Peptides against a protein of PDB entry 4N7V. Designs and how they scored, part 39

Target 1, 222 residues: chain A of PDB entry 4N7V
Amino acid sequence: TLRSITSPLVAHRLKPIRQKTKKAVVSILDSEEVCVELVKEYASQEYVKEVLQISSDGNTITIYYPNGGRGFPLADRPPSPTDNISRYSFDNLPEKYWRKYQYASRFVQLVRSKSPKITYFTRYAKCILMENSPGADFEVWFYDGVKIHKTEDFIQVIEKTGKSYTLKSESEVNSLKEEIKMYMDHANEGHRICLALESIISEEERKTRSAPFFPIIIGRKP

## One batch from the design tools (peptide; made by RFdiffusion4, then SolubleMPNN)

Design b2_p13_2_s1 (from b2_p13_2, 6 letters changed)
Fold by OpenDDE base, seed 2:
Structure b2_p13_2_s1 (fold): chain B 222 residues (1-222), chain A 13 residues (1-13)
Amino acid sequence: as target 1 above (222 residues)
Amino acid sequence: MLDLDESDLVEEE
């Protein structure tokens, strides 16, 4: 099943973006829907031959073929659906479209990993918890120039000197110089606080059913 | 521009 490969994409709270590549244009719209335009080139003109429009919650996929499959000239926005329109739920999406959905999902996840959900200013650093899940990216920008980037897979450290390295195990973290451990400790504390705030705020958001509370900024730069 | 692999877009027909 598609679900065994990927979860429904989540584009909520993401800013609009349009990215063109060789084979496609992928967009997050103002509506927070995600569009994949499959592009073909004929006689030095690019045409959109197929469009996957995915709802912001990833659960509904609308697929259409502009101009009866002949294609529509590539423009600054997806063409309007007019011909050969099909609508699917996530669990009923035909297998032939799974990889294209995965493409959209990967794009959204990448955007989410770079989209601030919580910004927290401490005495020493600007901490940012990103929107991706599970295991949201966490970045710490110390005011003295040290940078720490935590992902689910690794921790990247950039020291004042510009020296950079990646840590992939607890053993490597434990072997850090004492000075660097201090930065790591602060980063971990900031991370813990952001995760705690995320949980609390999300719960309140659920209870009130109001507009999204995120993104949020806690504190100010000293 | 975000680095995204287009391998998922290869037509398998």
Scores: peptide ipSAE 0.161, ipTM 0.847, DockQ to the pose 0.595
Fold by OpenDDE base, seed 4:
Structure b2_p13_2_s1 (fold): chain B 222 residues (1-222), chain A 13 residues (1-13)
Amino acid sequence: as target 1 above (222 residues)
Amino acid sequence: MLDLDESDLVEEE
């Protein structure tokens, strides 16, 4: 099943974006829907041959073929659906569209990893918990120039000198210089706090059932 | 621009 490969994408709270690549244009719309436009080139003109429009919660996929499948000239926005529209739920999506859905999902996940959910200013750093999940990216921008970027897979450190390196195991983290460990300790504390706040705020958001509370900014830069 | 692999868009036969 598709669910065994990926979860429904979540584009809530993401800002609109349109990214053109060789084979496709992927967009997050103002409605927070996600569109994948499959692009083909004919006689030096690009045409949209297929569009997957995915709901913000990833559960509904609308597929249409512009101009009866002949394609519509690529423009600054997805072509409007006209006829021969198919609508699927996530669990009923035909297998032939799974990879295209995965493409959209990967894009959304990447955007989410760059989208602040919680910004927390400490005495020493600007901490940012991103929207991606599980294992949201966490960035710490120390005011002195040090940067720590935590992902589910690694920790990247950029020192004041500009020296950059990646840590992929706890052993490597434990082998850090003492001065860097101090930065890491602060980063970890900020991370803990952001995760705690996320949990609390999310719970209140669920209870309130109103407009999203995120993104949120805690504190101010000194 | 975000770095995204387009391998998902290649039809596998």
Scores: peptide ipSAE 0.160, ipTM 0.845, DockQ to the pose 0.481
Fold by OpenDDE base, seed 5:
Structure b2_p13_2_s1 (fold): chain B 222 residues (1-222), chain A 13 residues (1-13)
Amino acid sequence: as target 1 above (222 residues)
Amino acid sequence: MLDLDESDLVEEE
C-alpha cells in the first residue's frame, strides 16, 4: 500500500512556494494545496502534461491532464483543470501515481524542515524548532558565531573558526572537545524547552479549534 | 532552491 511507503503529506502552515526542476514544477499554493506539474519540452517550449493536486492534509489527490493530454504551456502557476479529471483518496490512489506522490511528499517534508515552528531566544542563542516530523529539525545559532543543526539523522556543528563537521553517533558526540560540549548542552536544553512548549501549545490549539498558534516566537534577541 | 532528487519522477515506460 501507499501508506506502507509514506504517510499523507502535511502542508499546513507552509508558505506558498514554486520550484522548477528539469522534469517538474512543484508548488505549495496559497490554499496550502500541493501541485506537481510534470513538464515536457517540445520545440524549445515547456508544457505541463500532467498535474497532481494534493490537498493540504494529503488525503485527496486530484489528477488531470491539461488540454486533453496535449499539454499546456508552462506558466507561473499550475494550469486549471478542464478535462480528464480524476479524484482519489490517499488509500485509493492508483499505484502508478505513488512515486509522484512520494516526490510531492519529499518536497513538502523538505520545506517543513526549513519552516520555523518555534523560535526561542536564549541568553546565548537563537533556537529554531522546525515543522517537519517525526524528529523535527532543530537549529541553534549562537550569537558568537557557533551553529548547531540537529536532525533525526545527524548533528552538524559549525565552530567559530568556521570548522564544520557532522556527528552521527553518540560516540562522536562524546568525543567532542569540552568547549564544544558546552554549546551542545545549551542546544539540548533549548531543544527540550521547545519540545515542551510545542506540546503545551498544541494542546491548547486543539482545545480552541481556531486559527493556528504556530509559528510562534518566544523571547527576543538580547 | 531546495535540493530534491527527481528520481521519483522517472517513468518506468
Scores: peptide ipSAE 0.162, ipTM 0.846, DockQ to the pose 0.539
Fold by OpenDDE base, seed 1:
Structure b2_p13_2_s1 (fold): chain B 222 residues (1-222), chain A 13 residues (1-13)
Amino acid sequence: as target 1 above (222 residues)
Amino acid sequence: MLDLDESDLVEEE
């Protein structure tokens, strides 16, 4: 099943974006829907032959073939849906579309990993918790130039000297120089705080059922 | 079916 290989994508709170590759254009719309336009070239002109429009929660996929399947010239936005559209739920999506859905999902996750959910200013750094899940990316930009980037898989460190390295295990983290450990400690504390705040704010958001609280900025740069 | 892989994607600027 599709669910066994990917979860429904979540595009909530993401800013509109349009990315073109050789064979596709993927977009996040103002509506937070995600569109995958499959592009083919004929006579030096690019045409959109197929469009997958995915709901913001990833659960509904609308598929249409522009211009009766003849294709529509590539433009700055997806072509409008036709009357001959197919609508599927995530669990009922035909296998032939799974890879395209995965493409959209990967793109959304990438965008989410670069989308601030919580920005937290400390005395020493700007901390940013991103939107991706599970294990949201966490970036710490120290005002003195040090940068720490935490992901689910690794930690990247950029020192003031410009030296950059990746840590993939606790052992490597424990082997850090003492001066770098201080930065790491601060980053970890900021991360903990952001996660705690995310939980609290999300709960309040759920209770109020109002407009999204995120993204949120806490504190100010000193 | 198109072979759409992660390498085709670029990071958001």
Scores: peptide ipSAE 0.066, ipTM 0.758, DockQ to the pose 0.103

Design b2_p13_2_s2 (from b2_p13_2, 5 letters changed)
Fold by OpenDDE base, seed 5:
Structure b2_p13_2_s2 (fold): chain B 222 residues (1-222), chain A 13 residues (1-13)
Amino acid sequence: as target 1 above (222 residues)
Amino acid sequence: MLELDESDLVEEE
């Protein structure tokens, strides 16, 4: 099943973006829907031959072939659906479209990993919890130049000197210089606080069922 | 620009 290889993408709270690559243009619209435009080149002109439009919650996929499959010239926005439109739920999406959906999902997840959900200013650093899940990225920008970037898979450290390295195991973390451990400790504390706040705020948001509370900024730069 | 592998878009037909 599609669900066995990916979950429905979540584009809520993401800002609009349009990114062109060789084979496709992927967009997050103002409506927070996600569009994948499959691009083909003919006579030095790029045409959109197929479009997957995915709802913000990832559960509805609309697929259409512009101009009866002949394609429409690539423009600054996805072409409007006209004919040959199919609408699927996530669980009913034909297998032939699974990889294209996965592409959209990966793009959204990447955008989410770079989209601030909580910004928290401490005495020593600017901490940012991102939107991606599970295991949201967490960045700490120390005012003295040190940077720590935590992901689900690794921790990247950039020291004052510009020296950069990646840690992928607890053993490597334990082998850090004492001075770096101090930064790591602070980063971990900031991370804990952001996660706690995320939980509390999310619960309140659920109760009110109003406009999104995120993104938020807590504190200010000293 | 965000770097993303387009391997998912390889046409099988």
Scores: peptide ipSAE 0.162, ipTM 0.845, DockQ to the pose 0.586
Fold by OpenDDE base, seed 4:
Structure b2_p13_2_s2 (fold): chain B 222 residues (1-222), chain A 13 residues (1-13)
Amino acid sequence: as target 1 above (222 residues)
Amino acid sequence: MLELDESDLVEEE
């Protein structure tokens, strides 16, 4: 099943973006829908041959082929759907489109990992919890120049000197210099607080059923 | 620009 390889993408609260690559243009629209335009080149002109339009919650996929599959010249936005539009639910998406959906999902995940959900200013740092899940990226920008970037897979440290290194195990974290451990401790505390706030705010958001509470900013830079 | 692997776009036949 598609679910065995990926979950429905979530593009809520993401800002519009359009990114062109060699084979595709992927976009997050103002509507927070995600579009994958499959691009082919003919006679030095790029054409959109296929479009996957995915709902913001990832559960609905609309697929169409511009100009009956002949393609539509690549423009600054996805071509409008015409006739012969297919609509699928996530669980009913034909297998032939699974990899293309994965592409969209990976893009959204990447965007989410760069999209602030909670910005928390402490006495020493600007902490940012990102939108991606599970295991949201967490960045700490210390005012003295130190940066810590936590992901699900690693922790990157940039010291004041600009020296950068990546930690991939608890053992490596434990082997850090004492001065760096102080930064890590602060980062971890900020992370804990952001996660706690995310939980509380998300629950209130669910109860109120109002406009999104996120992104939020807590505190001020000293 | 975000780096994204386009291998997912290769049609596997």
Scores: peptide ipSAE 0.164, ipTM 0.844, DockQ to the pose 0.513
Fold by OpenDDE base, seed 1:
Structure b2_p13_2_s2 (fold): chain B 222 residues (1-222), chain A 13 residues (1-13)
Amino acid sequence: as target 1 above (222 residues)
Amino acid sequence: MLELDESDLVEEE
């Protein structure tokens, strides 16, 4: 099943974006829906032959073929749906569309990993918890130039000298120079705080059922 | 089916 290989994409709170590749254009709309436009080239003109429009929660997929399948010239936005549309739930999506859905999902996850959910200013750094999940990316921009980027898979460090390296194990983290460990300690503390705040704020958001609280900014640069 | 390559994805600008 599709669910066994990917989860429904989540595009909530993401800013609109449109990215063109050779074979597709993927967009996050103002409505937070996600569109994949499949592009073909004929006579040096690009045409949209197929569109997958995915709801913000990833659970509904609307598929249509512009101009009765003849294609619509590529424009700055997806072509409008026609009357001949197919609508599927995530669990009922035909297998022929799974890779296209996965493409959209991967794109959304990438965007989420670059989308601030919580910005937290400390005495020494700007900390940013991103929207992606599980294991949201966490970036720390120290005011003196040091940068630490934590992901689910690794920690990247950029030192003041410009030296950059990636840590993929606890052993490597433990082998850090003492001066770098201080930065790491601060980053970890900031991360802990952001995660705690995320939990608390999310709970309050759930209770109020109001407009989204995120993204948020805590503090200000000294 | 049109194959979409993950390598086609780029970072958000």
Scores: peptide ipSAE 0.063, ipTM 0.752, DockQ to the pose 0.090
Fold by OpenDDE base, seed 2:
Structure b2_p13_2_s2 (fold): chain B 222 residues (1-222), chain A 13 residues (1-13)
Amino acid sequence: as target 1 above (222 residues)
Amino acid sequence: MLELDESDLVEEE
């Protein structure tokens, strides 16, 4: 099943973006829907031959073939659906479209990993919890120039000198110089606080059913 | 620009 290889993409709270590559244009619209335009080139003109339009919650996929499948000239936005329109739920998406959905999902996940959900200013650093899940990216920009980037898979450290290295195990973390451990401790504390706040705020958001509370900024640069 | 692998877009036919 599609669900066994990916979860429904989530584009909520993401800013609009349009990115062109060789084979496609992928967009997050103002509506927070995601569009994949499959592009073909004929006589030095690019045409959109197929469009996957995915709802912001990833659960509905609308597929259409512009101009009766003949294609529509590539423009600054996806072509409007006119004919040959199919609508699927995530769990009923034909297998032939799974990889294209995965492409959209990967793009959204990448955007989410770079989209601030919580920005928290401490006495020593700017901490940022990102939108991706599970295991959201967490960045700490210390005011003195040190940077720590935590992902689900690794921790990257950039020291004042510009020296950069990646940690992939607990043993490597434990072997850090004492000076760096201090930065790591602060980063971990900020991370814990952001996660706690995320949980609390999300719960209140659920209860009120109002406009999104995120993104949120806590504190200010000293 | 975000780096994204286009291998998913290879037509299966």
Scores: peptide ipSAE 0.160, ipTM 0.845, DockQ to the pose 0.600

Design b2_p13_2_s3 (from b2_p13_2, 4 letters changed)
Fold by OpenDDE base, seed 5:
Formats: structure tokens, C-alpha cells, sequence
Structure b2_p13_2_s3 (fold): chain B 222 residues (1-222), chain A 13 residues (1-13)
């Protein structure tokens, strides 16, 4: 099943964006829907031959073929659906479209990993918890130039000197210089606080069922 | 608006 290889994508709260590659263009629309345009080149012109339009919650996929498969000239936005439209639920999506859905999902996750959910200013740093899940990215920009970037897979450190390295195990973290450990301790504290606040705010958001509370900014730069 | 480099994600059929 599709669910065994990916979950429905979640594009809520994401800002519009459009990214072009050689064979595809992927977009997040103002409506927070996600579109994958499959591109073919003919006579030095690029045409959109197929479009997957995915709802913001990932559960509905609308597929259409512009101009009956002849294609529509590539523009600054996806072509509007006209004829030959199919609508599927996530669990009923034909297997031939799974790869394209996965591409959309990976794109959304990438965007989410770069989209601030909580910005928290501490005495020493600007901390940012991102939108991706599970294990949201967490960035700490210290005012003195040190940067720490935490992901589900690694921790990247950029020191004052510009030296950059990646930590992938607890052993490597424990082997850090003492001065760097101080930055890591602060980063971890900021991370804990952001996660705690995310939980509290999300619960209140669930109760009110109103407009999204995120993204939020806590504190201000000194 | 968020900006991404084309190299961030490439689609191959």
C-alpha cells in the first residue's frame, strides 16, 4: 500500500513556493495545495503533460492531463484542470502515481524543515523549531556567530572560526571541546523549551478550533 | 517567500 511507504503529506501553514527541475515542477499554492507538473520538451518549448494536485492534508489527489495529453505550455503556475480529471483518495491512489506522490511528499517535508514554527530568542541565541515531523529540525544562531543545526539524523556545528563539522553519534557529541559543549547545552535547553511550548500551544489550538496559532515568535533579539 | 535551490530536490522518473 501507499501508506506503507509514506504518510499523507501535510502542507498546512506553508507559504507558496515553486521549484522547477528538468522533468517536473512542484508548487505549493496559496490554497496550500501541492501540485506536481510533469514536464516534456518539444521544439525547444516545455509543456506540462500531467498534473497531480494534492490537497493540503494530502488525502485527496486530483489528476488531469492538459489538452487531452497534448500538453500545456509551462507557465508561472500550474494549468487549470479542464477535461479528463480523476479524483482519488490517498488510499485509493493507483500505484502508477505513487512515485510522483512520494516526490511531492519529500518536497513538502523539505519545505517544512525550512519553515519556522517557533522562533525563540534567548539571552545568547535565536532558536528556531521547524515545521517538519517527526523530529522537527532545530536551529540555534548564537549572536557571537556560532551555529548549531539539529535534525533527526545529525547535529551540525559551525564554530566562530568558521570550522564546520557534523556529529552523528553520542560518542562524537561527548568528545566535543568544553567550549562547544556550553553552546550545545544552551541549544538543548532552547530545544526543550520550544518542544514544551509547542505541546501547550497545540493543545489550546485544538480546543479552540480557530485559525492556526503558528508560526509564533517568543521574546526579542537583545 | 521561502527560496530553495534547484539542487535541493530532483525528480527522476
Amino acid sequence: as target 1 above (222 residues)
Amino acid sequence: MLELDESDLVFEE
Scores: peptide ipSAE 0.044, ipTM 0.774, DockQ to the pose 0.135
Fold by OpenDDE base, seed 2:
Structure b2_p13_2_s3 (fold): chain B 222 residues (1-222), chain A 13 residues (1-13)
Amino acid sequence: as target 1 above (222 residues)
Amino acid sequence: MLELDESDLVFEE
């Protein structure tokens, strides 16, 4: 099943973006829907032959073939659906479209990993918890130039000198120089706080059933 | 519009 290889994409709170590649253009729209335009070249002109329009919650996929399948000239936005439209739920999406859905999903995850959900200013650093899940990226920009980037898979450290390295195990983290451990300790504390606030705010958001509370900024640069 | 500093995702059929 599609669900066994990917979860429904989540494009909520993401800003519009359009990325063109050789064979496809992927967009997040103002509506937070995601569109994959499949592109073919003919006589030095690019045409959109197929469009997957995915809802912001990833659960509904609308597929159409512009201009009766003949294609529509590539423009600065997806062509509007007119005819021969198919609508699927995530769990009923035909297998022939799974790869295209996965492409959209990967793009959305990338955008989410670069989209701030919580920005938290401490006395020493700007901390940012990103939108991706599970295991959201967490960045710490110390005011003195040190940077720590935590992902689900690794921790990257950039020191004042510009020296950069990646830590992939607890053993490597434990072997850090004492001066770097101080930065790591602060980063971990900021991370803990952001995660706690995310949980609390999300719960209040659920109860209120109002406009999204995120993204949120806590504090200011000293 | 969001700016990405990573290489573009490539789609191959």
Scores: peptide ipSAE 0.046, ipTM 0.773, DockQ to the pose 0.131
Fold by OpenDDE base, seed 3:
Structure b2_p13_2_s3 (fold): chain B 222 residues (1-222), chain A 13 residues (1-13)
Amino acid sequence: as target 1 above (222 residues)
Amino acid sequence: MLELDESDLVFEE
């Protein structure tokens, strides 16, 4: 099943973006829908032959073939849907579209990893919890120039000197210089606080069923 | 509009 290889993409709260590659253009629209445009080149002109339009919650996929399948010239936005539209739920998406959906999902996940969900200013740093999941990216920008970037897979450290290195195991973390450990301790505390705030705010959103509270900024740069 | 400088996301059919 598609679900066995990916979850429905989540594009809520993401800003519009459009990224072109050789064979595809992927976009997040103002509506927070995600579009994958499959591009073919003919006579030195690029045409959109197929479009997957995915709902912001990833559960509905609308597929259409511009200009009756002949293709529509590539523009700065997806072509308008034709009257010949197929609509699928996530679990009913034909296998032939799975790879294209996965591409959209990976793109959205990348955007999410760079989209602030919670920004928390401490006395020493700007802490940012990102939108991606599971294991949201967490960045700490210390005002003195040190940066710590935590992902599910690694921790990247950039020191004042510009020296950069990646930690991929607990043993490497434990081998850090004492000075860097202090920064790591602060980063971990900020991370804990952001996760706690995320939980509290998400619960309030669930209770009130109001407009989303995220992204949110806590505090102010000193 | 958000800008991404990552070029790793390439789609191939």
Scores: peptide ipSAE 0.045, ipTM 0.774, DockQ to the pose 0.141
Fold by OpenDDE base, seed 4:
Structure b2_p13_2_s3 (fold): chain B 222 residues (1-222), chain A 13 residues (1-13)
Amino acid sequence: as target 1 above (222 residues)
Amino acid sequence: MLELDESDLVFEE
């Protein structure tokens, strides 16, 4: 099943963006829907041959073929749907569209990993918890120039000198220089706080059933 | 505004 290889994408709270590649253009719309435009080149002109329009919660996929499959010239936005539209739920999406959905999902996840959900200013750093899940990216920009970027897979450190390295195990983290460990400790504390706030605010958001509370900013730069 | 490089995600079918 599609669910066994990916979860429904979540594009809520994401800003509009359009990313072009050779074979596809993927967009997040103002409506927070996600569109994948499959592009084919013919006579030095790019045409959109197929469009997957995915709801913001990822559960509904609308597929259409511009101009009856003849294609529509690539523009600065997806072509409008035609009268020949197929609508699928996530669990009923035909397998032939799974790869395209996965592409959309990966794109959304990438955007989410770069989209602030919580910005938390400490005495020493600007901490940012991103929108991606599970294991949201967490960035710490220390005011002195040190940067720590935590992902589910690794921790990247950029020192004051500009020296950059990646840590992929606890052993490597434990082998850090004492001064770097201090930065890591602060980063971890900020991370803990952001996660705690996310939980609390998300719960209140659920209860309120109103406009989203995120993104939020806690404190301000000293 | 968030900007992504073309190399960030490539679709190959």
Scores: peptide ipSAE 0.045, ipTM 0.775, DockQ to the pose 0.141

Design b2_p13_3_s1 (from b2_p13_3, 5 letters changed)
Fold by OpenDDE base, seed 1:
Structure b2_p13_3_s1 (fold): chain B 222 residues (1-222), chain A 13 residues (1-13)
Amino acid sequence: as target 1 above (222 residues)
Amino acid sequence: MPPEEDLPEPELP
């Protein structure tokens, strides 16, 4: 099943974006829907031959073939759906579309990993908890130039000198120079705080059932 | 403040 390969994508709170590749254009719309436009080139002109429009919660997929399948010239936005569209639930999506859905899903996850959910200014750094899940990315931009980027898989460090490296184990973290450990300690504390705030704010958001509280900014620039 | 990184180009399998 598709569900055994990927979860429904979640595009809530994401800003509109349009990314073009040779074969496809992926868009997050103002509506937070996700569109995959499959592009073909004929006579030096690019045409959209197929569109997958995915709901913001990933559960509904609308598929249409612009201009009766003849294709529509690539523009700055997806072509509008017409009649004779196919609509599927996530669990009923034909297998032939799974790779395209997965592409959209991976793109959304990538965007989420770069979309601030919580921005927290400390005395020493700008901390950012991102929207991706599980294990949201966490970035710390120290005002003196040091950067720490935590992901589910690794920690990247950029020192003042420009030296950069990736840490993939606790042993490597423990072997850091004392000066760097100080930055790491601060980053970890900021991370803990952001996670705590995320939990609290999410609970309040659930209770109020109002407009989303995120993204949120805590503190201010020095 | 430092900007967020640009998104890399997605790949379609």
Scores: peptide ipSAE 0.059, ipTM 0.705, DockQ to the pose 0.049
Fold by OpenDDE base, seed 4:
Structure b2_p13_3_s1 (fold): chain B 222 residues (1-222), chain A 13 residues (1-13)
Amino acid sequence: as target 1 above (222 residues)
Amino acid sequence: MPPEEDLPEPELP
């Protein structure tokens, strides 16, 4: 099943973006829907041959073929759906579209990993918990130039000198210079606080059923 | 303030 290889994408709260590649253009719209435009080139002109429009919650996929499948010239936005529109639920999506859905999902996850959910200013750093899940990216920008970027898979450190390295295990973290460990300790504390705030705020959102509280900024730069 | 990072190209289907 599609669900066995990916979850429904979640594009809520994401800002509009359009990214072109050789074979596709992927967009997050103002509506927070996600569009994958499949592009083919004919006589030095690019045409959109197929569009997957995915709802913000990832559960509904609308597929259409512009200009009766002949294609529509690539523009600065997806072509509007016209005739012969197919609508699928996530669990009923034909297998032939799974890779394209996965592409959209990966793109959304990438965008989410760069989208602040919680910004928390400490005395020493700007901490940012991102929108991606599970295991949201967490960035700490120390005011002195040190940066720590935590992902589910690794921790990247950029030192004051600009030296950059990646840590992938606890042993590597434990082998850090004492100076860097101090930064890591602060980063970890900021991370803990952001996760706690996320939990509390999310619960309040659930209770109130109001407009989203995120993104949120806690504190201010000193 | 630190700038937002550009998004890299995702893996194509």
Scores: peptide ipSAE 0.059, ipTM 0.703, DockQ to the pose 0.079
Fold by OpenDDE base, seed 5:
Structure b2_p13_3_s1 (fold): chain B 222 residues (1-222), chain A 13 residues (1-13)
Amino acid sequence: as target 1 above (222 residues)
Amino acid sequence: MPPEEDLPEPELP
């Protein structure tokens, strides 16, 4: 099943963006819907031959073929749907479209990993918890130039000198210089606080059923 | 319906 290879994409709270590649254009719209435009080139002109429009919650996929399948000239936004529209739920999406959906999902996840959900200013650093899940990216920008980037898979450290390295195991973390461990300890504390705040705020957001509370900024740069 | 083609890895602008 599609669910066995990916979950429904989540584009809520993401800003509009459009990314062109050689054979596709992927967009997050103002409506927070996600569009994948499949592009073909004829006589030095690019045409959109197929569009997948995915709802912000990932559960509804609308597929259409512009201009009766002849294609529509590539523009700065997806072409409008025609009368030959197919609509699917996530669990009923034909297998022939799974790869394209997965592409959209990976793009959204990438954008989410770069989209601040919580910004937290400490005495020593600007901490940022991102929107991606599970295991949201967490970045710490120390005011003295040190940077720590945590992902689900690794921790990247950039020292004051510009020296950069990646840690993938606890043993590597334990082998750090004492001075770097101090930065790591601060980063971990900031991370804990952001996760705690995320939980509390998300619960209040659920109760109120109002406009989204995120993204938020806690504190200010000293 | 047109055939499916390979898509590149996603990138940010």
Scores: peptide ipSAE 0.082, ipTM 0.788, DockQ to the pose 0.784; fails the geometry check
Fold by OpenDDE base, seed 3:
Structure b2_p13_3_s1 (fold): chain B 222 residues (1-222), chain A 13 residues (1-13)
Amino acid sequence: as target 1 above (222 residues)
Amino acid sequence: MPPEEDLPEPELP
């Protein structure tokens, strides 16, 4: 099943973006829908041959072939659907489209990992909890130049000198020099606070059923 | 303020 290889993508609260590769253009629209345009070159011109338009919650996929499959010239936005539109639910998406959906999902996940959900300014750092899940990325930018980036898989540290290294186990974290441990402690505290606030705010958002509360900024920029 | 990081180019399978 498609679910065995990916979950429905979630593009809510993401800013519009358009990224072109050699064979595809992926976009997050103002509507928070995600479009994958499959591009083919013909006579030194690029044409969109196929479009997958995915709803913001990832559950609905609309597929169309511009100009009856002849293609539409690549532009600054996806071509509008005309005729021969197919609509699928996530669970009913034909297997031939799974890789393309997975591509869209991976792109969205990357965007989410770079999209601030909570920005928290401390006395020493700018802390950012990102939108991706599970295990949202957490970045700490210390005002003195130290950076800590936490992901589900690793912790990256950039020291004042520019020295960069990656930690993948608790043992490696525990082996850090005392100076770096101080930064790590602060980062961990900021992370804890952001997670706590995320929980509280999400609960209030659920109760009020209002417009999204995120992204939020806590504290002042120094 | 920290600079914005560019997204890596996605690879189509």
Scores: peptide ipSAE 0.058, ipTM 0.703, DockQ to the pose 0.064

